# Peptides against a protein of PDB entry 6NYY, part 6

Target 1, 212 residues: chain A of PDB entry 6NYY
Amino acid sequence: KHFEQAIERVIGGLEKKTQVLQPEEKKTVAYHEAGHAVAGWYLEHADPLLKVSIIPRGKGLGYAQYLPKEQYLYTKEQLLDRMCMTLGGRVSEEIFFGRITTGAQDDLRKVTQSAYAQIVQFGMNEKVGQISFDLPRQGDMVLEKPYSEATARLIDDEVRILINDAYKRTVALLTEKKADVEKVALLLLEKEVLDKNDMVELLGPRPFAEKS
Target 2, 212 residues: chain A of PDB entry 6NYY as posed
Amino acid sequence: KHFEQAIERVIGGLEKKTQVLQPEEKKTVAYHQAGHAVAGWYLEHADPLLKVSIIPRGKGLGYAQYLPKEQYLYTKEQLLDRMCMTLGGRVSEEIFFGRITTGAQDDLRKVTQSAYAQIVQFGMNEKVGQISFDLPRQGDMVLEKPYSEATARLIDDEVRILINDAYKRTVALLTEKKADVEKVALLLLEKEVLDKNDMVELLGPRPFAEKS

## One batch from the design tools (peptide; made by RFdiffusion4, then SolubleMPNN)

Design b1_p8_6_s1 (from b1_p8_6, 7 letters changed)
Fold by OpenDDE base, seed 4:
Structure b1_p8_6_s1 (fold): chain B 212 residues (1-212), chain A 8 residues (1-8)
Amino acid sequence: as target 1 above (212 residues)
Amino acid sequence: MRTLRTAL
């Protein structure tokens, strides 16, 4: 408890008790976070859920916290499921509200960075091939790209394809699990914070063994 | 720990 709260403050930031969300925004956050939680629950290579909350902390209106496995190597499949889990909030908003919000900005940044890294750093795209280039860091002089403009266009296209595929996969998953997303969202609106045990009570045991 | 969030 105290240790988890300390980690939560370090990672999530300070609880912003002063930000009163409008009921509709709070509902949006609940469904957004439920989307992350449920996507992570039903994706094989997703990290185990630790906690989900709609209590604003730091720069987040809500959050889902996961305990990553101690691994240094990631497969393409693991990275895809991680992208899908990251898209879960946006997808939930689309499925339940027929509209999207700015709330997914950080998620989309992470997904975008992951997609580019997979294609241009990890060589995980068959069309682009077995290449590895450094991504420009913020503040690096944009040196000339070590590849042609045709390759740049191909990279951009394949990034969009990869993200769209992850998005579609997440839409399919959360549509199948729509009732579970709603259960989690409704319980979040009641309790504001859920743990793994709450998720097990709602959804049953996670179908994938947590690699200890 | 990894955190996903609804961003401000």
Scores: peptide ipSAE 0.536, ipTM 0.943, DockQ to the pose 0.166; fails the geometry check
Fold by OpenDDE base, seed 1:
Structure b1_p8_6_s1 (fold): chain B 212 residues (1-212), chain A 8 residues (1-8)
Amino acid sequence: as target 1 above (212 residues)
Amino acid sequence: MRTLRTAL
């Protein structure tokens, strides 16, 4: 309890007790976070869910927390499922509301960064090939790209393809699991916070064995 | 621990 609360303060910030969301906005947050939670539940290579919350903290209106495995090597399949889980909020908004919000901004940033890293750092794209370039970090001088403008266009195209493929995969998954997303969202609106046990009670055991 | 969120 105290240790979890300390971690929550470090990662999520302090609860903004004064931030009252309108009911429709709180509903949007609940379905967004339910999308993350359910995507992570049914993706084989997604990290195990620890907690999902619609209580505003720091720079978030809601959040899904998960415990990554201690690993140094990631497969292409693991990175894809991680992208899909990250897109789960945006996809849930599309499926349930027929509209999208600014709520996915941080998720899209993470997905974009992952897609570029896969293509230009990890050599995981067949068209771009077995290349590895350093991506400029925040604060690095924008040095000249170590590749041609034709290669830049190819990278941009393949990044878009990879993200769109992850998005379509997430749409297919959350459409299949639409009733489960709704169950999680409705329970979030009631309890505001769910843990892994609440998810097991609601959805059954996660289909993939957690390698301890 | 990792966190996904609805961003402000």
Scores: peptide ipSAE 0.536, ipTM 0.943, DockQ to the pose 0.165
Fold by OpenDDE base, seed 5:
Structure b1_p8_6_s1 (fold): chain B 212 residues (1-212), chain A 8 residues (1-8)
Amino acid sequence: as target 1 above (212 residues)
Amino acid sequence: MRTLRTAL
């Protein structure tokens, strides 16, 4: 108990019991987090869901927590499913509200960073090829790019393609599972916190065996 | 643990 609460405070921050969201914002958060949860449920290479919450903590209005497998090597397919799960909140907002919010800012940052890393660090793009460059870190002087402006444009184009493909995949998935996203969102609005067992009761067992 | 969130 105390150790779990300490970990939860370090990862999630302190619960901001005083942050009262407007009902429409609370609804947006519920559907956003439901999008993450459901995308992670139905993506093979997504990490197992531990907890989803719409109780504000730290810099988050809501959150979905996952237990990643202890692995050092990631496949292109694993990275794609991680991108899709990360886009699940934005996609859920689009599907249910016909509008998008700033709530996906951190998600889009993560997706953008992942896409660039796949293309320019991991050599996972066929057009750009088997290259690996260090991405400029925040605060480093942007040294001259070790490639031409034509290559820069190609990288930017392929990053956009990769993100758009992940987005479209997520739209397809959450459109297929729209009723499940709504079930999760509605239950979140009722209970504020769901665990893996709540998800199993609501959606059935996750279709992918947890590799123990 | 990995966390996705609705951000401010």
Scores: peptide ipSAE 0.536, ipTM 0.943, DockQ to the pose 0.165; fails the geometry check
Fold by OpenDDE base, seed 2:
Structure b1_p8_6_s1 (fold): chain B 212 residues (1-212), chain A 8 residues (1-8)
Amino acid sequence: as target 1 above (212 residues)
Amino acid sequence: MRTLRTAL
């Protein structure tokens, strides 16, 4: 308990006990976080879920916490499943509410950054090819891009394609697992916090063995 | 640890 609370405080920030969300917003958060949790549960290369919460902490109204494997090398397939897991919240909102919220802004930032990195840093796109350029960091003077405007347009197009493909994959997955997303969301609304054991009880064992 | 969230 005290140790978990200390970890939660360090990672999630201080519990904003003063931010009482309206029931509708709390429902949106529950389904958003359930989308992340379920996407991560059924994607082979997704990181194992540790905890999912709809208790507001720091800059988050809810969160899903994962234990990444200690790895420095990522495959294209791993990065795709990570993108899908990151899109799980937005996709869940679309599937269940027919509308999207600002809640996915940090997720979309991460997905956007990952997509650009895959294409321009990791050389993972066949059309753009085996290139690697540093992305402008926040605060770097926008030095001249080391590629033409035609290449810039191609990069932007391929980034959009990659994100859209990840989005479609996530829609397909969470549509197939729609009942599981609902179960997780409803249990979140009841318990506010779920761990891995709650997920196993609710959904059964994760279909992918965690490489210990 | 990695965290996904509903952001403010």
Scores: peptide ipSAE 0.534, ipTM 0.942, DockQ to the pose 0.166

Design b1_p8_6_s2 (from b1_p8_6, 7 letters changed)
Fold by OpenDDE base, seed 3:
Structure b1_p8_6_s2 (fold): chain B 212 residues (1-212), chain A 8 residues (1-8)
Amino acid sequence: as target 1 above (212 residues)
Amino acid sequence: MRTLLTAE
């Protein structure tokens, strides 16, 4: 208990006890976080879920926490599944509400950065090829690109393709697992916080062995 | 790793 509380404080900050969401917003948060949780549960290369919460903390209305793997090398498949898990909240909103919110901004930023890195830093795109360039940092003016405008357009197109592929994969997954997303969301609305054991009780064991 | 729903 004390250790978990310490982790929660580090991750989320102080609970905003005064932030009362309207029931509809609270429902949106629950389904958003359930989308992340379920996507991570059923994606082989996603990190295992530790905790999911819809208690507002710091700047977050809800969060899902995962146990990161201590690895230095990532495959294209691992990066894709991580993107899909990160898109899980947005996709859940689309599936259940037929509308999207601003809540996925941080998720979309992470997905965008990952997609660009895969293409222009890691050389993981066949059309762009075996290239590696530094990405501009936020606020740095890139004075000159080391490639042509044609290459810039190609990069932009391939980034969109990669993100769209991840999105479609996530839509397919969460559509298949729609009932599981709803179960998690409803239980979140009841308990506000779920751990791995709650997920196992609700969904059964995670289909993939956790690499300890 | 953490995913976060952010408020505006």
Scores: peptide ipSAE 0.262, ipTM 0.868, DockQ to the pose 0.202
Fold by OpenDDE base, seed 2:
Structure b1_p8_6_s2 (fold): chain B 212 residues (1-212), chain A 8 residues (1-8)
Amino acid sequence: as target 1 above (212 residues)
Amino acid sequence: MRTLLTAE
C-alpha cells in the first residue's frame, strides 16, 4: 500500500482528496482515460497498460500508466502507435460526446513534440528528408533556423499530416473498439482505478505479447 | 509512459 502510493505520488502527484468533480466531468475523465487504455491495449507497438485512474492527482484529473520497455531505439511504427495511444483520450471524447475539452492539452503537447522530433530530429519523413536539427528548447532564443522558410513550411505541413494520420488511425481503432471503450469507462466510474488484471477480465488478454 | 487529462 505505501509503495503503491509512493509510485502514484511520483506519477500523478498528491491525491487531491478534496477535489470533487461534477458527475459530468467525472464521466468525461472516465471516457478520456478509457480511450487511452483501449488504444494502448489494441495497438501492437504501444506500451502495455499498467494502471488507469480517474482519481485526481495534482493537476491531473485522470491518468493512464504504461510499462515502458527498456529500449533506447524507437521505430516509426512504435512512435506512431505511441501517438495514437496519446490521442486516445481526445478521440474518445469526440466519439462519445461529439465535443472535445481542454483536458487533452498535455496529450496534444506530447503528440506535437513527437511529430516535430520525428520529422526534424530523427529524419523519419521522406519529404523533409534525412535531416536532424535540434528543436528549440523552452527559453532558447532561436535567432535563425538552420533551414529555409520553404523547409519550415514543409515541416509544418508534414507535422500536421503525421498528427492527422495518427488521429485518423486512432478514430478508426476506437470506433472499432467502441464497446470496449464504453466497458472500460463504465468500470472506471465504478472502481476509479483499474489495473492490467481488470483489463484482462474485461477485454480478454491483450492481443500482443509483452516483449521482455 | 503516462497519459494525463489535466485541468487548466
Scores: peptide ipSAE 0.270, ipTM 0.869, DockQ to the pose 0.211; fails the geometry check
Fold by OpenDDE base, seed 4:
Structure b1_p8_6_s2 (fold): chain B 212 residues (1-212), chain A 8 residues (1-8)
Amino acid sequence: as target 1 above (212 residues)
Amino acid sequence: MRTLLTAE
């Protein structure tokens, strides 16, 4: 308990006890976080869910926390499943509400960064090939791109394809598991915080062995 | 890893 709370403070910041969400916003948060939780639950290469919360903390209205893997090397498949998990909130909003919110901005930023890194840093795209370029950092002088404008366009296209593929994969998954997303969302609205045990009670054991 | 729903 104390260790989890310490991690929550580090990751989520201080609870904004003063931030009162409207019921509809609270519902949106619950389904968004349920999407993350369920996606992470059923994706083989996703990190195990530790906790999911709809209690606002810092700038976050809700969060899903995962047990970090002590790994330094990531496969393409792992990165894809991580992208899908990260898209789970946005996808859940689309599936359940037929609308999307600004709440997924941080998620989309992470997905975008991951997609670009996979293509231009890790050489994980067959069309772009075995290349590795440094991504411009914020504040770096716009150095001339070490590749042609045609390559830039190809990179942009393949990034969109990769993100869209991850999105579609997540839509398929959460559509299949729609009832599970609903269960998690409803329980979140009741309890505001769920742990791994709550998820096991709702969904059964995670179908993938936790890499200890 | 953490996912966040962020307020504007």
Scores: peptide ipSAE 0.292, ipTM 0.878, DockQ to the pose 0.203; fails the geometry check
Fold by OpenDDE base, seed 5:
Structure b1_p8_6_s2 (fold): chain B 212 residues (1-212), chain A 8 residues (1-8)
Amino acid sequence: as target 1 above (212 residues)
Amino acid sequence: MRTLLTAE
């Protein structure tokens, strides 16, 4: 209890009981978070969902919390599934509302950072090759890139391809699981907070064995 | 991991 509350405070801040979202915004949050939750549920290499909430906390309107695996090494497949899960909110908005909101800004930032890291730090792109460059940190004046302008263009192109592939994969998944996203979203609007047991009751057991 | 829907 105290440890979970401490994690919730660090991650979400104090519950601002005072943020009354308009019903339409609350609906958008519910479907956005349902997209994350369902994507994480059906992606093999995604972390197991612990909790999903549409109760505003700090700057967050909603959140999904996952049990992180204590691992130091990540595969390309794991990073892709993490990207797809992170895109789940944006994709859900597109599927259900035919419009997108600014709410996915942090998600898109994370996806963008992951894509660049995969290509230029982890050497995970065949066209760019087995290279590893330090990404400019926020605030570092990068005076010179350690590669040509042609390589810069190639990196940008391959980043876009990787993100688009992750997006398409997420669209395919959440389109297939559209009814499940709807179920989760509707239950979120009712309960505001769901746990793993609620998800099991709603969707059935997660199809991937929990790595013990 | 945590996903966060952020307000502007």
Scores: peptide ipSAE 0.272, ipTM 0.872, DockQ to the pose 0.202

Design b1_p8_6_s3 (from b1_p8_6, 7 letters changed)
Fold by OpenDDE base, seed 2:
Structure b1_p8_6_s3 (fold): chain B 212 residues (1-212), chain A 8 residues (1-8)
Amino acid sequence: as target 1 above (212 residues)
Amino acid sequence: MRTLKHAL
């Protein structure tokens, strides 16, 4: 308990017990977080879910906590499943509400950053090829791009393709698992916080063995 | 622990 609360405080920030979400916003958060949780549950290369919460903390209205593997090398497949998991909230909102919210802003930022990194830092795109350039850091003067305008356009196009493919994959997954997303969302609305055991009780064992 | 902080 105290150790978990300390981790939660470091990760999520202080519980903003004063931020009372309206019931409809709380519902949106629950389905958003359920989308992440279920995507992470059924994607092989996603990190296993430890905790999901719709209690506002710091700047977030909800969060999902995963057990990271101590991994320094990521495959393209691992990065794709991570992108899909990160899109899970946005996709859940689309599936259940037929509308999207600003809630996915941080997720879309992460997905965008990952997609650009895959293409221009990791050489993971066949059309762009085996290139690696440093992405401008926040606050760096955008010095001259080490590639042509034509290459810049190609990069932008391939980033969109990669993100759209991840999005479509996530839509397919969460559509198949729609009932599971609903179960998780409803239980979140009741308990506000779910752990791995709650997920196992609700969905059954995660279909992928945790590499110990 | 990677927390996907969904800054909603």
Scores: peptide ipSAE 0.035, ipTM 0.744, DockQ to the pose 0.149; fails the geometry check
Fold by OpenDDE base, seed 4:
Structure b1_p8_6_s3 (fold): chain B 212 residues (1-212), chain A 8 residues (1-8)
Amino acid sequence: as target 1 above (212 residues)
Amino acid sequence: MRTLKHAL
């Protein structure tokens, strides 16, 4: 309990007891977090879900907490499933509400950063090839790109393709699992916080063995 | 332990 709360504070920030969400916003958050949770549940290479919450913490209105494996090397497939899990909130909002919110901004930033890193740092794109260069850090002088404008356009196009593929994969998954997203969202609206056991009760055991 | 948080 105290240790988990300490971890939650480090990850989530301080619980904002003063932030009262409107019922419609709370509903949006519940479905958003349910999207992350369900995507993480059914993606093989996603990290195991520990907790999902719609209690505002720090700057977030909700969160899904995963137990990352001590992993230093990531495959392209693992990075894709991580992108899909990260898109789960946005996709859930689209599926259930037919509208998108600003809530996915941080998720989209993470997905964008991952996509660029895969293409320009990890050499994971066949069209761009086995290249690796540092992405500009915030505040770095944008030195001349070590590649042509044609390569810049190719990178931008392949980033969009990769993100769109991850998005489509997430849409397909959460559409298939729509009833599960609904169950999780409704239970979140009731309990505000779910753990792994709640997820097992709702969805059955996670179909992928937790690598011990 | 790095915990991946998806914060809204």
Scores: peptide ipSAE 0.031, ipTM 0.702, DockQ to the pose 0.139; fails the geometry check
Fold by OpenDDE base, seed 5:
Structure b1_p8_6_s3 (fold): chain B 212 residues (1-212), chain A 8 residues (1-8)
Amino acid sequence: as target 1 above (212 residues)
Amino acid sequence: MRTLKHAL
């Protein structure tokens, strides 16, 4: 109890019990968080879901908590599934509402940062090749790029391709699992908080063995 | 235990 509450405070911030979301906003948050949860459930290399909540905390309107594996090395496939899970909220909004909101801003930032890191830091793109450049940090003077404008355009194009591929993969997955996203969203609207056991009851056991 | 928060 005290340890979980401490973790929740670190992750989510303080519960803003006073933040009353409009019913339509609360519905949007529920489907958004359900999109993350279901994407994480059915992606092999996604971290296992521990908790999903639509109770506003800190700056977030909802959150999903995962148990990260302690790993230092990531494969391209692992990074792709993490991108897809991160896009799950945006994709769920598109599938269920036919509209997108500002809720995905932080998710899109993370996806963008991951895509650039894969291409220009990890050498994971065949067209760009085995290069590793430091990305300018926020507030650093953008020093001259160590590559040509042609290479800059290639990087930008390959980043867009990678993000679009992750997006399409997420659309395909959550379209296939649309009924599961709705089950999770509806139960979130009822309970406000779901754990792993609630997800197992709704969806069945996660199809990927948890590496103990 | 690093919790990855996906915040909306």
Scores: peptide ipSAE 0.030, ipTM 0.714, DockQ to the pose 0.139
Fold by OpenDDE base, seed 3:
Structure b1_p8_6_s3 (fold): chain B 212 residues (1-212), chain A 8 residues (1-8)
Amino acid sequence: as target 1 above (212 residues)
Amino acid sequence: MRTLKHAL
C-alpha cells in the first residue's frame, strides 16, 4: 500500500480530489481506460498491464500503468500491437458510445509519431523503401525534405494506411472482447483502481506468458 | 515503468 502510493505519486502526480467529473464523463473515462487495458491484455506484443485507474492525476483523467520490457530492438509486429493498445481508448469510446472525444489526443499523437517513425526512420514500409530521415523536432527549422514532393505524398498515404490498419485491428479485437471491456469498465466505476490481480480475476490469466 | 498517462 504505502510503496504503491509512493510510486503512484511519482508517476501520476497528486490525486486531484478537486476535479469532480460528471457521471457521464467518469463513465467515458472508465470505458476509455478499459479499452486500453483489454487491448493490452489480448495483444501479444503489448506490455503487461500493472494497474488501471480512473482517479484524475496531474493532467490526466485516467491512466494505465504497464511493466515495460527492457528492449532495444522492436519489430513491426511489436510496434503495431503498441499502436493498437494506444488506440484502445478511442476504439472503446466508438464501440460503446458511437462518438469520440478529445480524450484520445495524446494517444493519436503517439500513434502518429510511431507511424511516421516506422516509415521514414526505420525503413519498415515496402513502398517507401529502405530509407531513414530525421523527423523535424518541434522547434527545428524545417529544412528542405531530402525527398521529392511525390515521396512526401507517398509517406503521408502510407502513414494513413498503417494507422488505419492498426485502428481496424483494434476495432476487431475490442469488438470480439466487448464483454470484457464492459466488465473492466463497470469494475473501474465501482473500484476506481484495478490491478493485475483484478484483471486476472475478471478476465482470466493473460494469454501470453510474461517474458520475465 | 512507462505510465501511459492518457491525457484524458
Scores: peptide ipSAE 0.036, ipTM 0.751, DockQ to the pose 0.139; fails the geometry check

Design b1_p8_6_s4 (from b1_p8_6, 6 letters changed)
Fold by OpenDDE base, seed 3:
Structure b1_p8_6_s4 (fold): chain B 212 residues (1-212), chain A 8 residues (1-8)
Amino acid sequence: as target 1 above (212 residues)
Amino acid sequence: MRSLLSAE
């Protein structure tokens, strides 16, 4: 209990007891976080879920926490599943509400950064090729790109394709598992916090063995 | 790893 509370404080900050969301916003948060949780549950290369919460903390209205693997080398397939898990909240909002919110901004930033890194740092795109360039960091002077405008356009196109592929994969998954997303969202609205055991009771055991 | 629904 104390260890979990400490982790929650580190991840989310202090619980904002004063932030009362309207019921409709709270519902949006529940389905958003349920999307992340369910995507992570059914994606082979996603990290295992530890906790999901719709209690506002710091700048977050809700969160899903995962146990990262001690891994230094990532495959293209692993990076794709991580992108899909990150898109799970946005996709859930689309499936259940037919609308999207600003809540996915941080998720989309992470997905965008991952996609660019895969193409221009890790050489994981066949059309662009086995190249590796440093991405400009926030505040760095935009150094001249070491490639042509044609290559820049190609990179942008392939990034978009990669993100769209991840998005479509996530839509397919959460559409198939729509009832599971609903179950998780409804239970979140009741309990506000779910752990791995709650997920097992609700959905059954995760289909993929957790590497201990 | 964490995912967060961010408030504006």
Scores: peptide ipSAE 0.077, ipTM 0.785, DockQ to the pose 0.212; fails the geometry check
Fold by OpenDDE base, seed 4:
Structure b1_p8_6_s4 (fold): chain B 212 residues (1-212), chain A 8 residues (1-8)
Amino acid sequence: as target 1 above (212 residues)
Amino acid sequence: MRSLLSAE
């Protein structure tokens, strides 16, 4: 308990007990986090879910915690599943509410960064090719792009394609598992915090072996 | 990895 709370504080910040969400917002958060949780549950290369919470912490309205893998090398497939998991919240909102919120901003930022990194740093896109360019860091002088405007456009297009593919994959998954997302969301609204055991009770055992 | 739903 204390160790988990410590990890939660490190990851989520301090519980903002003072942020009372409106019931509709809390519902949105529950389904958003349920989307992340379920996506992570059923994606082979996603990190296993440890905890999901709709208790606001720091600037977060909710969160899903995953067991970090001590992994230094990521495959394209792993990065895709990670993107899908990250999109799970947005996709859940779309599936259940037919609307999207600003809540996915951080998720979309992460997905965008991952997509660009895959294409321009890791050489994981066949059209762009086996290239590796440093992404401009915030505050770096706008170094002239080491590639043409045509290549820039290609990169932008392939980033969109990659994100859209991840999005579609996530939509397909969470549509298939829609009932599971709802179960998790409803239980979140009741308990506010779910752990791995709650997920096993709801969804059954995770279909993928936890690689320790 | 943590997924955060951020407040505006």
Scores: peptide ipSAE 0.112, ipTM 0.802, DockQ to the pose 0.205; fails the geometry check
Fold by OpenDDE base, seed 1:
Structure b1_p8_6_s4 (fold): chain B 212 residues (1-212), chain A 8 residues (1-8)
Amino acid sequence: as target 1 above (212 residues)
Amino acid sequence: MRSLLSAE
């Protein structure tokens, strides 16, 4: 209990027990987090779900926590599945509500950063090629890019393609698993917190080995 | 890894 709480504080911040979300917002959070959870459940290279919560913590209204693997090397396929699971919340909102919220900002930032890193740091894009440049960090002085404007445009185009592909993959997955997303969301609204066992009860065993 | 729905 104490260990889990400590991890939760590190990941999500302090629980905001006094923060009461409006029912519609709480519903949005539930479906958003359910999207993450279900996407991660059915993506082979996603980290296994540990916990999903719609209890506000720190700046977060909800979260899905995954058990990270002690992995230092990531494949392109692994990074794609991670992007898809990260898009799961946004996609769920689109599927169930026909609208999107600002809640996915952090997710989109992560996806954007990952996409750029894949293309300009890891050399994972065939069109851009085997290149590796440092990405500017927040607060860094704008340095001259070590590539041409044409290359910059190419990078931007390929980033969009990669993100769109991940998005489409996530839409396809969560559309197929729409009933599962609904089950998770509804149970979240009842229990506010779900663990791996709850997910197994709802969805069956995860179809992938935890160490895959 | 975490996925977080953030408040504005």
Scores: peptide ipSAE 0.093, ipTM 0.792, DockQ to the pose 0.212; fails the geometry check
Fold by OpenDDE base, seed 5:
Structure b1_p8_6_s4 (fold): chain B 212 residues (1-212), chain A 8 residues (1-8)
Amino acid sequence: as target 1 above (212 residues)
Amino acid sequence: MRSLLSAE
C-alpha cells in the first residue's frame, strides 16, 4: 500500500480531488487511458499493466501504471511495442470520437524522442545505418550536426516512417480490440480505477506470459 | 489533458 502510493505520487503526483472535469472530458480521458491499457495488454513486449486510473493527479488527467521491468537492454521490437502503447491514447480518441485532443502531447513527445533515439543513437534503422550521435539536449546550443543535410533529411524521413508504422500498428490493434477498449473505458467511467484483476475479468488473461 | 505512462 505505502509503496504503491509512493509510486503513484512519483508518476502522477498527488490526487487533485478538486479538479472537476466536464463529463465529455472525463469520457475522453477514460477512452484515452483505455487505449493505453488495451494496447499494453495485447502487445507482447509492453510492460504488464498494474493499474489504470482516470483520477486526476498533478498535471495528469489519467494514467496507466505498469510493472517496472529491471531491463537495461531493449530490442527494436520492444521499443516499437512501447511506442504503440504510448500511442494507444491518441489512437483510441481517433477511433471512438473521430477527433483528436491535446491530451496526447506528452505521449507524442515520448514517441518522437524514442524514434529519433532509435535511428540516430541506437543505429536501429537500416537506411541511416549503424550510427550513434548525441541528440542535442534541451538548452544546449545546437552544435553543428556531424552529418550532411541529406543525412538530416533521411533521418527526418525515417523518423516519420517509424512513427507512422507504430501508429498504423496501434490503429490496427485497437481497431481489432475496439470492443475491449470500450469495455475498459466504460468500467473506468464507473470505477475510476482498474487493476490487473479487473482487466482479466474484462479481457481474459493477458495472452503473454509474464516474464518473471 | 495529460496521460502519464509509467516512467521508463
Scores: peptide ipSAE 0.048, ipTM 0.733, DockQ to the pose 0.437

